Peptides against a protein of PDB entry 3JWR. Designs and how they scored, part 41

Target 1, 323 residues: chain A of PDB entry 3JWR
Amino acid sequence: TRELQSLAAAVVPSAQTLKITDFSFSDFELSDLETALCTIRMFTDLNLVQNFQMKHEVLCRWILSVKKNYRKNVAYHNWRHAFNTAQCMFAALKAGKIQNKLTDLEILALLIAALSHDLDHRGVNNSYIQRSEHPLAQLYCHSIMEHHHFDQCLMILNSPGNQILSGLSIEEYKTTLKIIKQAILATDLALYIKRRGEFFELIRKNQFNLEDPHQKELFLAMLMTACDLSAITKPWPIQQRIAELVATEFFDQGDRERKELNIEPTDLMNREKKNKIPSMQVGFIDAICLQLYEALTHVSEDCFPLLDGCRKNRQKWQALAEQ
Target 2, 298 residues: chain A of PDB entry 3JWR as posed
Amino acid sequence: TRELQSLAAAVVPSAQTLKITDFSFSDFELSDLETALCTIRMFTDLNLVQNFQMKHEVLCRWILSVKKNYRKNVAYHNWRHAFNTAQCMFAALKAGKIQNKLTDLEILALLIAALSHDLDHRGVNNSYIQRSEHPLAQLYCHSIMEHHHFDQCLMILNSPGNQILSGLSIEEYKTTLKIIKQAILATDLALYIKRRGEFFELIRKNQFNLEDPHQKELFLAMLMTACDLSAITKPWPIQQRIAELVATEFWEQGDQVGFIDFVCTQLYEALTHVSEDCFPLLDGCRKNRQKWQALAEQ

## One batch from the design tools (peptide; aimed at target 1 S127 Q130 L189)

Design b2_p12_8_s2 (made by RFdiffusion4, then SolubleMPNN; from b2_p12_8, 6 letters changed)
Fold by OpenDDE base, seed 5:
Structure b2_p12_8_s2 (fold): chain B 323 residues (1-323), chain A 12 residues (1-12)
Amino acid sequence: as target 1 above (323 residues)
Amino acid sequence: REAFLEDILATY
């Protein structure tokens, strides 16, 4: 395609030029082409292209295929969300110095997972999928969408001309796919809630050890969540705009719940209760985000900007909630 | 609060 030709021929700017090592990064000003260039840079600077002998054209095609398999009519869970998740992963690996704590296969898997974790998202949550009796709800009982996202990821990875993992040994390939699956499934916040207590206790007790395979898996899951939720850490103008996108998608679901399911939506998804957004954001930060970024900062102090951003945004939301 | 968490969990 013309898009592939343009991407493959383009000079890829440095990570410094693209600012993709910054925790304060915003994609708002970037074209689709620039987001793809950023993605190439992430793979390159993480040594993934070299270490796994990725062909440039294949990587370009894969990126475009991933982007194509996000819906354009979904307000938040689109390519830009996946791209921002991957950028946060890249920043955490580089600026947050987590790269040195992980294997190349783990890094490869996390980056692929971050980009792929919401593939073909419909702009509705697992609860809606279940209640609407969607065909996917017949296939999976839990983490319905995350299973679908992984299936889409696997489909793309196996598609002709998209096989970015063709340079891996059979064992490396199997390991990578396992980690990708685990990482995508870990983005189900329901799983995060179930597992986070173990992680926080290990940190609190100074018993956290990345050399333990189980704790490594747990950490990768927590890191995925931290990147997936990283919008809450962004500078206030960015955070506020992303919160509006999230609210739009939630309200769209709430409207569909009324119309299609004849149910009253929850406050979070109720357009009529938009005035509760600030207080709900404070609640979200307190219940979900703060402890995670605190724990992540204990693993790597260089991740502090994520925690600091989260704290600052809590203050901003609290001030709005008091009006 | 649990309902809010469930809503958040369902949405993200």
Scores: peptide ipSAE 0.158, ipTM 0.862, DockQ to the pose 0.283
OpenDDE base, seeds 1, 2, 3, 4: peptide ipSAE 0.151, 0.132, 0.144, 0.149; ipTM 0.860, 0.853, 0.855, 0.859

Design b2_p12_8_s3 (made by RFdiffusion4, then SolubleMPNN; from b2_p12_8, 7 letters changed)
Fold by OpenDDE base, seed 5:
Structure b2_p12_8_s3 (fold): chain B 323 residues (1-323), chain A 12 residues (1-12)
Amino acid sequence: as target 1 above (323 residues)
Amino acid sequence: KEKFLEEILATY
């Protein structure tokens, strides 16, 4: 395609030029091409291209395929969300110095997972999918969408000309796919809530050990969630804008719940209760986000900007909630 | 708070 030709021929700017190492990164000013270039840079600077012998054209095609399999009519859970998740992963690995704590296969899997974790998202949550009796709800009992996202990821990885993992041994391939699946499934907040207590307790007791395979898996799951939720850590203007996108998508679901299911939406998805957004954001930060970024900062102090951003945004939302 | 958590879990 013309898009592939343009991407494959383009000079890929440095990570410094692209600012993709910054926790404060915003994609708002970037074209789709620039987001793809950033993605190439992430793979390159993480040594994934070299270590796994990725062909440049294949990587370009894969990136474009991933991007294509996000819906454009979804307000938040689109390519830009996936891209921002991957960028946060990259920043956490580089600036947050988590790279040195992980294997190359784990890094490869996390980056692929971050980019793929919401593939073909419909702009509705698992609860809606279940309540609407969507065909996907018949295939999967739990983490319905996350299973679908992984299936889409696998489909793309196996598509002609998109096989970025062709340089891996059979064992490396199996390992990578396992980690990708686990990482994508970990983005289900229900699983996060279920598992986070173990992680926080290990941190609290100073018993956290990445050499333990179970704790490693747990950490990768927490890291995925931290990147997936990283919008809450962004500088206030960016965070506020993303919160508007999230609210738009949630209100769209709420409108559909009224229309299609005859259900009164929850406050979070109720357009009529938009005035509660600030207080709900405070509640979200307190219930979900703060402890995660605190724990992540204990694993690597260089991740502090995520925690600091989250704390600052809590203050901003609290100030709005008091008006 | 529990309802809110359930709501969040359903939403994300």
Scores: peptide ipSAE 0.161, ipTM 0.866, DockQ to the pose 0.301
OpenDDE base, seeds 1, 2, 3, 4: peptide ipSAE 0.155, 0.140, 0.147, 0.152; ipTM 0.866, 0.861, 0.861, 0.866

Design b2_p12_8_s4 (made by RFdiffusion4, then SolubleMPNN; from b2_p12_8, 7 letters changed)
Fold by OpenDDE base, seed 4:
Structure b2_p12_8_s4 (fold): chain B 323 residues (1-323), chain A 12 residues (1-12)
Amino acid sequence: as target 1 above (323 residues)
Amino acid sequence: REAFLERILATY
């Protein structure tokens, strides 16, 4: 395609030029082409292109295929969200120095998973999918959308001309797919809530050890969640804008819940309770985010900007809640 | 707090 030709022929700027190592990164000013160029740079600077013998054209095609399989009519869970999740992963790996703690296969899997974790997201949560009796709810009992996202990821990876994993051995391929699946499934916040206590306890007791395979898997799950929620860590103007996108999508679901299911939506999805957003954001930060970024910072102190950003945004939301 | 978490989980 013309888009593929343009991407494949383009000079890929440095990570420094693209600012993709910054935890404060924003994609708002970037074109779709520039987001694809950033993604190429992430793969290159993580040594994934070299170590796994990726063909440039295949990588370009894969990136464009992933981008194409996000819906444009979804306010938040779109390509830009996936791209920002991957950028946070890249920043955590590089600037946060987590790269040195992981294998190349784990890094490969995490980056693919971050880009793919919300593929074909429909702008509604698992609860809506279940309550609407969607066909996907018949295939999976829990983490319905995350299973679908993984299925979409696998479909793309196996599509002609998109096989970025073709340079892997059979064992490496199996390992990578296992980690991708686990990482995508880990973005279900229900699973995060279920598992985070074990992670926090290991950190608290100073018993956390990445040489333990179970603890490694747990860490990768927590890292995925930390990147998926990373909007809460961004500089305040960016945070506010992203929060508006989230609210838009949630209110759209709430409107559908009223219309299609004849139910009163939860406060987070209730357009009539828009004035509660600041207090709900404080609650979200306290209940979900702070402990995660604290624990991540204990694993790698260079991830502190995520924690600091989260704390600063809590203060900003609290100030708005008091008005 | 648990009720709030449940609401968040229902949302995501």
Scores: peptide ipSAE 0.103, ipTM 0.844, DockQ to the pose 0.271
OpenDDE base, seeds 1, 2, 3, 5: peptide ipSAE 0.106, 0.096, 0.102, 0.112; ipTM 0.846, 0.838, 0.841, 0.847; seeds 1, 5 fail the geometry check

## One batch from the design tools (peptide; aimed at target 1 N125 Q130 A190)

Design b2_p13_3 (made by RFdiffusion4)
Pose (drawn by RFdiffusion4):
Structure b2_p13_3 (pose): chain A 298 residues (1-255, 281-323), chain P 13 residues (1-13)
Amino acid sequence: as target 2 above (298 residues)
Amino acid sequence: IHEVHEEIHEFLS
């Protein structure tokens, strides 16, 4: 609770100061308090704070709540992951210039979603919890973990003093939640695969267009995946280290080039055709693919 | 969807 006191009274530095406008950004050296501050700057500079009558007191409690609902003992899928995703999401809307392409309801939803897309992640994949007959698998059908991440995000938004959405008309709130659900579910790699083919063609055929309501919400799912694993587009020293964590968490459950080819370059290429200013992601991606290929050959 | 999860898992393993 003192953590709230100290946070809800500190000055939120500028985005330039925080270097959160950068696709090459890193959190390694930030404190916990600093990461929450960047998040407040994110909401603020996306005009989400003013356009939705958010009280500084409430947004702070909510951000802190999400922070404490990521597991510390979990290797990669902890708070810093949700943070590094939201920052990538933030950098995409600003420097990648996408904010000018979508509504305020959509921007708010994407940010809330990117922050909570892995809540309570217990360091294990959907495949494992299904094969081990975890009760969560009995409860949810498909996209089990992602359904849970959402069940959590919503539980927190309904918490007292956390209704950062309290300022929305009922209609606004109703459809924002709909988009948030879609966003969080879209971080299921299975859905990314079962849907990306359709999107990669609208791009390939120079037919893709945002105005189309459906083509847009598909892209919104593709954007979520793009930020969810933006870590692969980081400078080598960073990608080197964050790959170390994904490494440990996977080995713990068990107790790179093929993946980038199979999952990533294909995607970031499409994102740049949609927005050229998003190319740094594609550049950093193939740049790391270069270094992993060289290592694979020892 | 569960089949795709298994494929992913096998690929990673």

Design b2_p13_3_s1 (made by RFdiffusion4, then SolubleMPNN; from b2_p13_3, 9 letters changed)
Fold by OpenDDE base, seed 1:
Structure b2_p13_3_s1 (fold): chain B 323 residues (1-323), chain A 13 residues (1-13)
Amino acid sequence: as target 1 above (323 residues)
Amino acid sequence: LAEIEDLLADFLS
């Protein structure tokens, strides 16, 4: 395609020029082509292209395929969300110095998972899928959308001309797919809530050890969540704009819940309760975000900007909630 | 807190 030719022939700017190592990164000013170029740079600077012998054209095609399989009519859970999740992963690996704690296969899997974790998202949560009796709800009992996202990821990876993992041995391939699946499934916040206590307790007791395979898996799950939720850590102007996108998508779901399911939406999904957004954001930060970024900072102190950003945004949302 | 966590998990996943 013309798009592939343009991407494959383009000069890829440095990570410094693209500012993709910054935790404060914003994609708002970037074209789709520039987001793809950023993605290439992430793979290159993480040594994934070299270590796994990726062909440039295949990587370009894969990136474009992933981007194409996000829906344009979804306000938040689109390509830009996936891209920002991957960028946060890249920043955490580089600036946060987590790269030194992980294997190349784990890094490969995390980056693929970050880009793929919301593939074909429909702008509705698992609860809506269940209540609407969607066909996907018949395939999976739990983490319905996350299973679907992984299935989409696997489909793309196996598509002709998109096989970025073709340079891996059979064992490396199996390991990578396992980690990708676990990472995508970990983005279900219900799973995060179930597992985070073990992680926090290990940190609290100074018993956290990345050399333990189980603890490694747990850490990768927590890291995925930290990147998936990283919008909450962004500079306030960026945070506000992203919060508006999230609210738009949630209100769209609420509108559909009223119309299609004949139910009153919860406050989070209720367009009429827009004034509750600041207080809900404070609640979200306190219940979900703060402890995660605190724990992540304990694993790597260089991840402090995520925690600091989260704390600053809590203050901003609290100030709005008091008005 | 647990109730809030469960509620948020359901909404955001």
Scores: peptide ipSAE 0.041, ipTM 0.775, DockQ to the pose 0.215
OpenDDE base, seeds 2, 3, 4, 5: peptide ipSAE 0.037, 0.049, 0.040, 0.048; ipTM 0.755, 0.786, 0.767, 0.782; seeds 2, 3, 5 fail the geometry check

Design b2_p13_3_s2 (made by RFdiffusion4, then SolubleMPNN; from b2_p13_3, 10 letters changed)
Fold by OpenDDE base, seed 5:
Structure b2_p13_3_s2 (fold): chain B 323 residues (1-323), chain A 13 residues (1-13)
Amino acid sequence: as target 1 above (323 residues)
Amino acid sequence: LEEIEKLLEEFFR
């Protein structure tokens, strides 16, 4: 395609020029081509292209294939969300110095997973999929969409001309796919809620050890969630804009719940309860986000900008909730 | 917090 030709021939700017090492990064001003260039830079600067002998054209095609398999009619869970998740992962690995704590295969898997974790997202949650008796709900009982996202990821990775993992040994390939699957499934917030207590307790007791395979898996899951939720850490103007996208998608679901399922949506999904967004955001930060970024900062102090951003946005949302 | 966690679990599950 012309898009592939343009991407493959383009000079990839430095990470400094692209600002992709910054936790404060915004994609709002970037074209789709620039997001693809940023993605190439992430793979390159993490040494993934060299270490796993990726062909440039294959990587370009894969990125474009991933982007193409996100829906354009979904307000939040689209390519830009996946791209921002991957950028936060890159920033956490580089600026947050997590790279030195992980293997190259783990880094490869996390980056692929971050880009792929919401593939073919439909703008509705698992509860809606289940209640609507969607065909996907017949395939999976739990983490319905996350299993679907992984299936889409696997489909792309195995598609002709998209095989970015062809340079891996059979064992490396199997390991990478296992980590990708676990990382994508970890983005189910229900699983995060179930598992986070173990992570926080290990940190609190100063017993956290990345050399333990189980704790490594747990950390990768927490890191995925931290990147997936990283919009809450962004500078206030960016955070506020992303919160509007999330609200739009949730209200669209609520409208469908009324129309298709004949149910009254919850406050979070209810367009008529827009005035509750600030207080709900404070609740979300307190219940889900703060402890995660605190724990991540204990693993690596250089991740503090994520925690600081989350705290600052809590204050902003609280101020709005008091009006 | 538990109520919010349940609410959020419902929304993001």
Scores: peptide ipSAE 0.042, ipTM 0.765, DockQ to the pose 0.163
OpenDDE base, seeds 1, 2, 3, 4: peptide ipSAE 0.042, 0.040, 0.041, 0.042; ipTM 0.762, 0.757, 0.761, 0.761; seed 1 fails the geometry check

Design b2_p13_3_s3 (made by RFdiffusion4, then SolubleMPNN; from b2_p13_3, 9 letters changed)
Fold by OpenDDE base, seed 1:
Structure b2_p13_3_s3 (fold): chain B 323 residues (1-323), chain A 13 residues (1-13)
Amino acid sequence: as target 1 above (323 residues)
Amino acid sequence: LDEINDALAAFLS
């Protein structure tokens, strides 16, 4: 396609020029082409292209395929969300120095997973899918959408001309797919809530050890969540705008819940309750976000900007909630 | 806290 030709022929700017190492990164001013260029730079600077012998054209095609399989009519869970998740992963790996703690296969898997973790998202949560008796709810009992996202990821990876993993050995391929699956499934916040206590306790007791395979898996899950939620850490103007996108999508679901399911939506998804957004954001930060970024910062002190951003935004939301 | 967490997770997952 013309898009592929343009991308494949383009000079890829440095990570410094693209600012993709910054935790404060914003994609608002970027074109779709520029987001693809950023993605290429992430793969290159993480040595994934070299270490796994990726063909440039194949990588370009894969990126465009991933982007294409996000829906444009979804307010938040679209390509830009996936891209920002991947950018946060890149920043955590580079600026946060987590790269030094992981294998090349783990890094490869995490980046693929971050870009793929919400593929074909429909702008509704697992609860809606289940209550609407969607066919996907018949296939999976738990983490319905995350299983679907992984299935989409696998489909793309196996599509002709998109096989960025073709340079891997059979064992490396199996390992990578396992980690990708685990990472995508870990983005189900229900699973995060179930597992985070073990992670926090290990940190608290000073027993956390990445040499332990189980603890490694747990860490990768927590890191995925930290990147997935990273909008909460962004500079306030960026945070506000992303929160508006999230609210829009949730209100759209609430509207559908009224229309299609004949139910009253929860406050979070109720358009008439938009005045509660600030207080709900404070609750979200306190219940879900703060402890995660504290723990992540304990693993790598260079991740502190995520924690600092989260704390600053809590203050901003609290101030709005008091008005 | 667990109930709040579960409720939040249900919304965001």
Scores: peptide ipSAE 0.042, ipTM 0.776, DockQ to the pose 0.221
OpenDDE base, seeds 2, 3, 4, 5: peptide ipSAE 0.040, 0.041, 0.042, 0.043; ipTM 0.769, 0.774, 0.773, 0.777; seed 5 fails the geometry check

Design b2_p13_3_s4 (made by RFdiffusion4, then SolubleMPNN; from b2_p13_3, 7 letters changed)
Fold by OpenDDE base, seed 3:
Order: structure tokens, then sequence, then C-alpha cells
Structure b2_p13_3_s4 (fold): chain B 323 residues (1-323), chain A 13 residues (1-13)
């Protein structure tokens, strides 16, 4: 395709030029081509291209295939969300110095998972899928959309000309797919809430050990959530704009809940409750975000900008809630 | 906070 030719022939700027190591990164001014160039740089600077012998054209095709399999009519859960999740992962690995704590296969899996974790997202949550009796709800009982996202990820990875994992041994391939699956499934916030207590307790007791396979898996899950929710850590103007996109998507779901399911939506998805957004954001930060970024900062102090950003945005939302 | 957590668990997943 013309897009593939343009991407494959383009000079890829440095991570410094692209500012993709910054926790304050914003994609708002980037074209789709520039987001793809950033993605190539992430793979290159994490040594994934060299270590796993990826062909440049295959990587370019894979990136464009992943981007193509996000829906354009979804306000928040689109390619830009996946790209920002991957950028936060890259920043956490590089600037946050988590790269030195993980294997190359884990890093490979996390980056693929971050880019793929919401593939073919429909702008509705698992609760809506269940209540609407969608065919996907018959295939999976829990984490319905996350299973679908993984299935889409696997389909793309196995598609002709998209096989970025062809340089791996059979054992490396199996391990990578296992980690990708676990990482994508970990983005189900219900699973995060279920598992986070174990992680926080290990940190609190100074018993956290990444050499333990179970604790490693737990950490990868927490890191995925931290990157998935990283919009809450962004500088206030960016945070406010992203919160508007999230609200738009949630209100669209609420409108569908009224029309298609004949139910009153919850306040979070109720367009008539727009005035509650600031207080709901404070509640979200306190209930979900703060402890996660605190714990992540305990694993690596260089991740502090995520915690600091979250705290600053809490103050901003609280000030709006008091008006 | 607990109510918000439960709501978020249900609706943000």
Amino acid sequence: as target 1 above (323 residues)
Amino acid sequence: LDEIREELEKFLS
C-alpha cells in the first residue's frame, strides 16, 4: 500500500526528537504516520528489532495492521489510546529504568500487548456486552473484550507479511504469546482490583522480588494497568482533553443503554450527570490510581513523574468539584 | 470510596 511504502521509506527520528521517553508526552499534534514512526522507534530502542531479527517492512506492516484494526468511530478506545499506552510503557521501561528488571521476551510481549490490548474495541464495556447478550458473551464468561482483543492480536501476528515474531524459537514464541495474553487480560480493571492487594502488600512488607515468577507475572499485570490508565498522570491540559474523550465514549454507551437495553445508565455513563465528572475523577484517582503509581514508584523511583502527575490532576479535579 | 470502587470495577472493565 502507499501508506506502507511511505512508512517503510521514512527516516525514523530519535527517541529524543520524538520525546517518547517523556512521561508528559502527548500525541495530539501527531499524524498517523508520526505515531507509526514513534512505534518503530520504540521497537528499535528497546533492541527488539535487532535481538529478534525483525524485518523492517514486516514491522511496518504489522504496526499499520494493528492501527487499522482499531475503530475510528470510537471516541477513546482507538489507535491513539493504544499508542499512548505503548508510549507510557516505553517511557516506564527507559526513563523509569524498568527495562533492566525485565527479560527481552517480557519487554517484547509488553510492547506488543500495549499496542494490541484494545484491538477492535467497540466503545462499550464488558457489562454492556454481557447485558446485550452479544455473541462474544457466549464465548467468554469473564474479561470478554480482553479475550477478543487477544484473539485479534493473535490473528494479526499470524497474518501473512505481519509475522514480527518469525525470528523467535518455538519456545520463545510460546513464552511471548503467554505473556501477551496475560498482559492483555490484565487490562480488565476487575482483575486489577482483584489482584492489586497482593502487589501492594508485597511492596509494603518489602518482600517484593522480581526473581519470583509469580511476583514477576503480578508486576507485569500492574505495569500494564499503570500504562493503560496513564492518561490520569498527564499534564492538566492533556488530562482534561482525554477525560473529555472518555466521557464522550461513556455517554455514548449510556445513550445506547437507554435505547437498546431500556435501562437508566450509571452516573459515570449518564450524559445528564456531566457536572459530576470532577468528583468522579477524584474518586477514580483515590480508588484506583494513587496506590498503583505509589507502588510502581517503590519498584522504581524514576517512575515518580507518573505519581506526581496523578497527584497534581487530583488537585485540579478536586478544585473543580468544589465549584 | 468503596461504592466508587465497586462502580468502577463494574463499568471500567
Scores: peptide ipSAE 0.034, ipTM 0.760, DockQ to the pose 0.155
OpenDDE base, seeds 1, 2, 4, 5: peptide ipSAE 0.033, 0.032, 0.022, 0.034; ipTM 0.758, 0.751, 0.553, 0.757

Design b2_p13_4 (made by RFdiffusion4)
Pose (drawn by RFdiffusion4):
Structure b2_p13_4 (pose): chain A 298 residues (1-255, 281-323), chain P 13 residues (1-13)
Amino acid sequence: as target 2 above (298 residues)
Amino acid sequence: SVEEDVLEDFVAS
């Protein structure tokens, strides 16, 4: 609770100061308090704070709540992952210039979603919890973990003093939640695969167009995946270290080039055709694919 | 293959 006191009274530095406008950004050296501050700057500079009558007191409690609902003992899928995703999401809307392509309801939803897309992630994949007959698998059908991440995000938004959405008309609130659900579910790699083909063609055929309501919400799912694993587009020293965490968490459950080819370059290429200013992601991606290929040959 | 491993480890049936 003191953590709230100290946070809800500190000055939120500028985005330029925080270097959160950068696709090459890193959190390694930030404190916990600093990361929450960047998040406030994110909401603020996306005009989400003013256009939705958010009280500084409430947004702070909510952000802190999401922070404390990521597991510390979990290697990669902890708070810094949700943070690094939201920052990538933020950098995409700003420097990648997408904010000028979508509504305020959509921006708010994407940010809330990117922050909570892995809540309570227990360091294990959907495949494992299904095969081990975890009760969560009995409860949810498909996209088990992602359904849970959402169940959590919603539980927190309904918490007292956390209704950062309290300022929304009932209609607004109703459809924002709909988009948030879609966003969080889209971080299921299975859905990314079972849907990307359709999107990669609209791009390939120079037919893709945002105005189309459906083509848009598909892209919104593709954008979520793009930020969820933006870590692969980082400078080598960073990608080197964050790959170390994904490494340990995987091995704990067990107790790169093929993946980038299979999952990533394909996607970031499409994102740049949609927005050129998003190319740094594609550049950093194949740049790391270069280094991993060289290492694979020892 | 790498693709098969990724699908096995990450994609639920």

Design b2_p13_4_s1 (made by RFdiffusion4, then SolubleMPNN; from b2_p13_4, 8 letters changed)
Fold by OpenDDE base, seed 3:
Order: structure tokens, then C-alpha cells, then sequence
Structure b2_p13_4_s1 (fold): chain B 323 residues (1-323), chain A 13 residues (1-13)
């Protein structure tokens, strides 16, 4: 395609030029081509292209395939969300110095997972899928959409001309897929809430050890969530804009709940409760986000900008809630 | 609680 030719022939700017190591990064001004260039740089600077012998054209095709399999009619859970998740992962690995704590296969898996974690998202949560009796709800009992996202990820990875993992041994391939699956599934907030207590306690007791395979798996899950939710850490103008996108998608779901399921949506999904957004954001930060970024900062102090951003945005949302 | 609300909002699984 013309798009592939343009991407494959383009000079890829440095990570410094693209500012993709910055926790304050914004994609708002980037074209689709520029987001793809950023993605190539992430793979290159993490040594994934060299270490796993990725062909440039194959990587370009894979990136474009992933982008193509996000829906454009979804307000928030689209390619830009996946891209921002991956950028936060890259920043955490580089600027946050987490790269040195992980294996190359883990890094490879995390980056693929970040880009793929919401593939073919429909703009509705698992509860809606379940209540609407969607065919996917018949295949999976829990984490319905996350299983679907992984299935889409696997489909793309196995598609002709998209096989970025062809340079891996059979064992490396199996390991990578296992980690990708776990990482994508970890983006289900239900699983995060279930598992986070163990992580926080290990940190609190100073017993956290990445050499332990179980703790490593737990950390990768927490890191995925931290990147998935990283919009809450962004500078206030960026946070506000993203919050509007999230609200739009949630309200669209609420409208569908009324129309299709004949139910009153929860406050989060209710367009009539727009005035509650600031207080709900404060609640979200307190209940879900703060402890996670605190714990992550304890693992690596260089991740502090995520925590600091979260704290600053809490203050801003609280001020709005008090008006 | 806010946590219960969030569970209802995000986790109704």
C-alpha cells in the first residue's frame, strides 16, 4: 500500500526528537504516520529490531495492521490510546529505568501487548458485553474483551507479512506469547483490583524481588495497568482532553444501555451526570491510581513523574469538584 | 464506598 511504502521509506527521527521518553508526552499534534514512526523508534531503541532480527518492512506492516484493527468510531479506546499506552511503557522502560530490570523477551512482549491490548475495542465494557448477550460472552466467562484483544493480537502476529516474531526460537516464541497474553489480560481492572494488594504488601514490607518468577509476573501486570491508566498522569490540559474522550465513550455506552438494554446507566456512563465527572475522577485517582504509581515509584524512583502527575491532577479535579 | 462505585463502574464482572 501507499501508506506502507511511505512509512518504510521514511527516516525515523530519534527518540529525543520525538520526545517519546517524556512522561508528559502528547500525541494530539501527531499524524498517523508520525505515530507509526514513533512506534518504530520504540522497537529500535529497545534493541528489539536487532536482537530479534525484525525486518523493517515486516515491522512497518505489523504496526499499520495493528493500527487498522482499532475502530475509528470509538472515542477513546482507539489506536491513539494504544499508542499512548505503548509510549508510556517506553518512557517507563527508558526514563523510568525499568528496562534494566527485565529480559529482552519481557520487553518485547510488553511493547507488543501495550500496542495490542485493546484491539477491536467496541467502546463498551465487559459488563455491557455480558448483559447484551454478545457472542463473545459465550466464549469467555471473565475478561471477555481482553481475551478478544489477545485473539486479535495473535491473528495479526500470524498474518502473512506481519510476522515480527519470525526470528524467535520456538521456545522464545512460546514465552513471548505467554507474557503477551498475561499482559493483555492484566489490563482488566477487575484483575488489577484482585491482585494489587499482594504487590503493595510486598513493596510495603520491602520484600519485593523481581528475581522471583511470581513477583515478576505480578510486576508486569501492574506495569501494564500503570501504562494503560497513564492518561491520569499527564499535564492538566492533556488530562482534561483525554477525560473528555473517556466521558464521551462512556456516555455513548450509557445511551446504548438505555436504548438497547432498557436500563438506567451508572453515573459514570450517564450523560445527565456530567457534573459529577470531577468528583468521580478524584474517587478514581484515590481508589485505583495513587497507590499504583506510589508502588511503581518505589520499584524505580525515576517513575516519579507519573506519581507527581497523578497527584497534580487530583488537585485540579478536586478544585473543580468544589465549585 | 468510592471503591465500590468504581468496581461497579469498571468491574461489573
Amino acid sequence: as target 1 above (323 residues)
Amino acid sequence: SVEDLLREMFIEE
Scores: peptide ipSAE 0.032, ipTM 0.742, DockQ to the pose 0.655
OpenDDE base, seeds 1, 2, 4, 5: peptide ipSAE 0.032, 0.030, 0.018, 0.033; ipTM 0.741, 0.730, 0.649, 0.740; seed 5 fails the geometry check

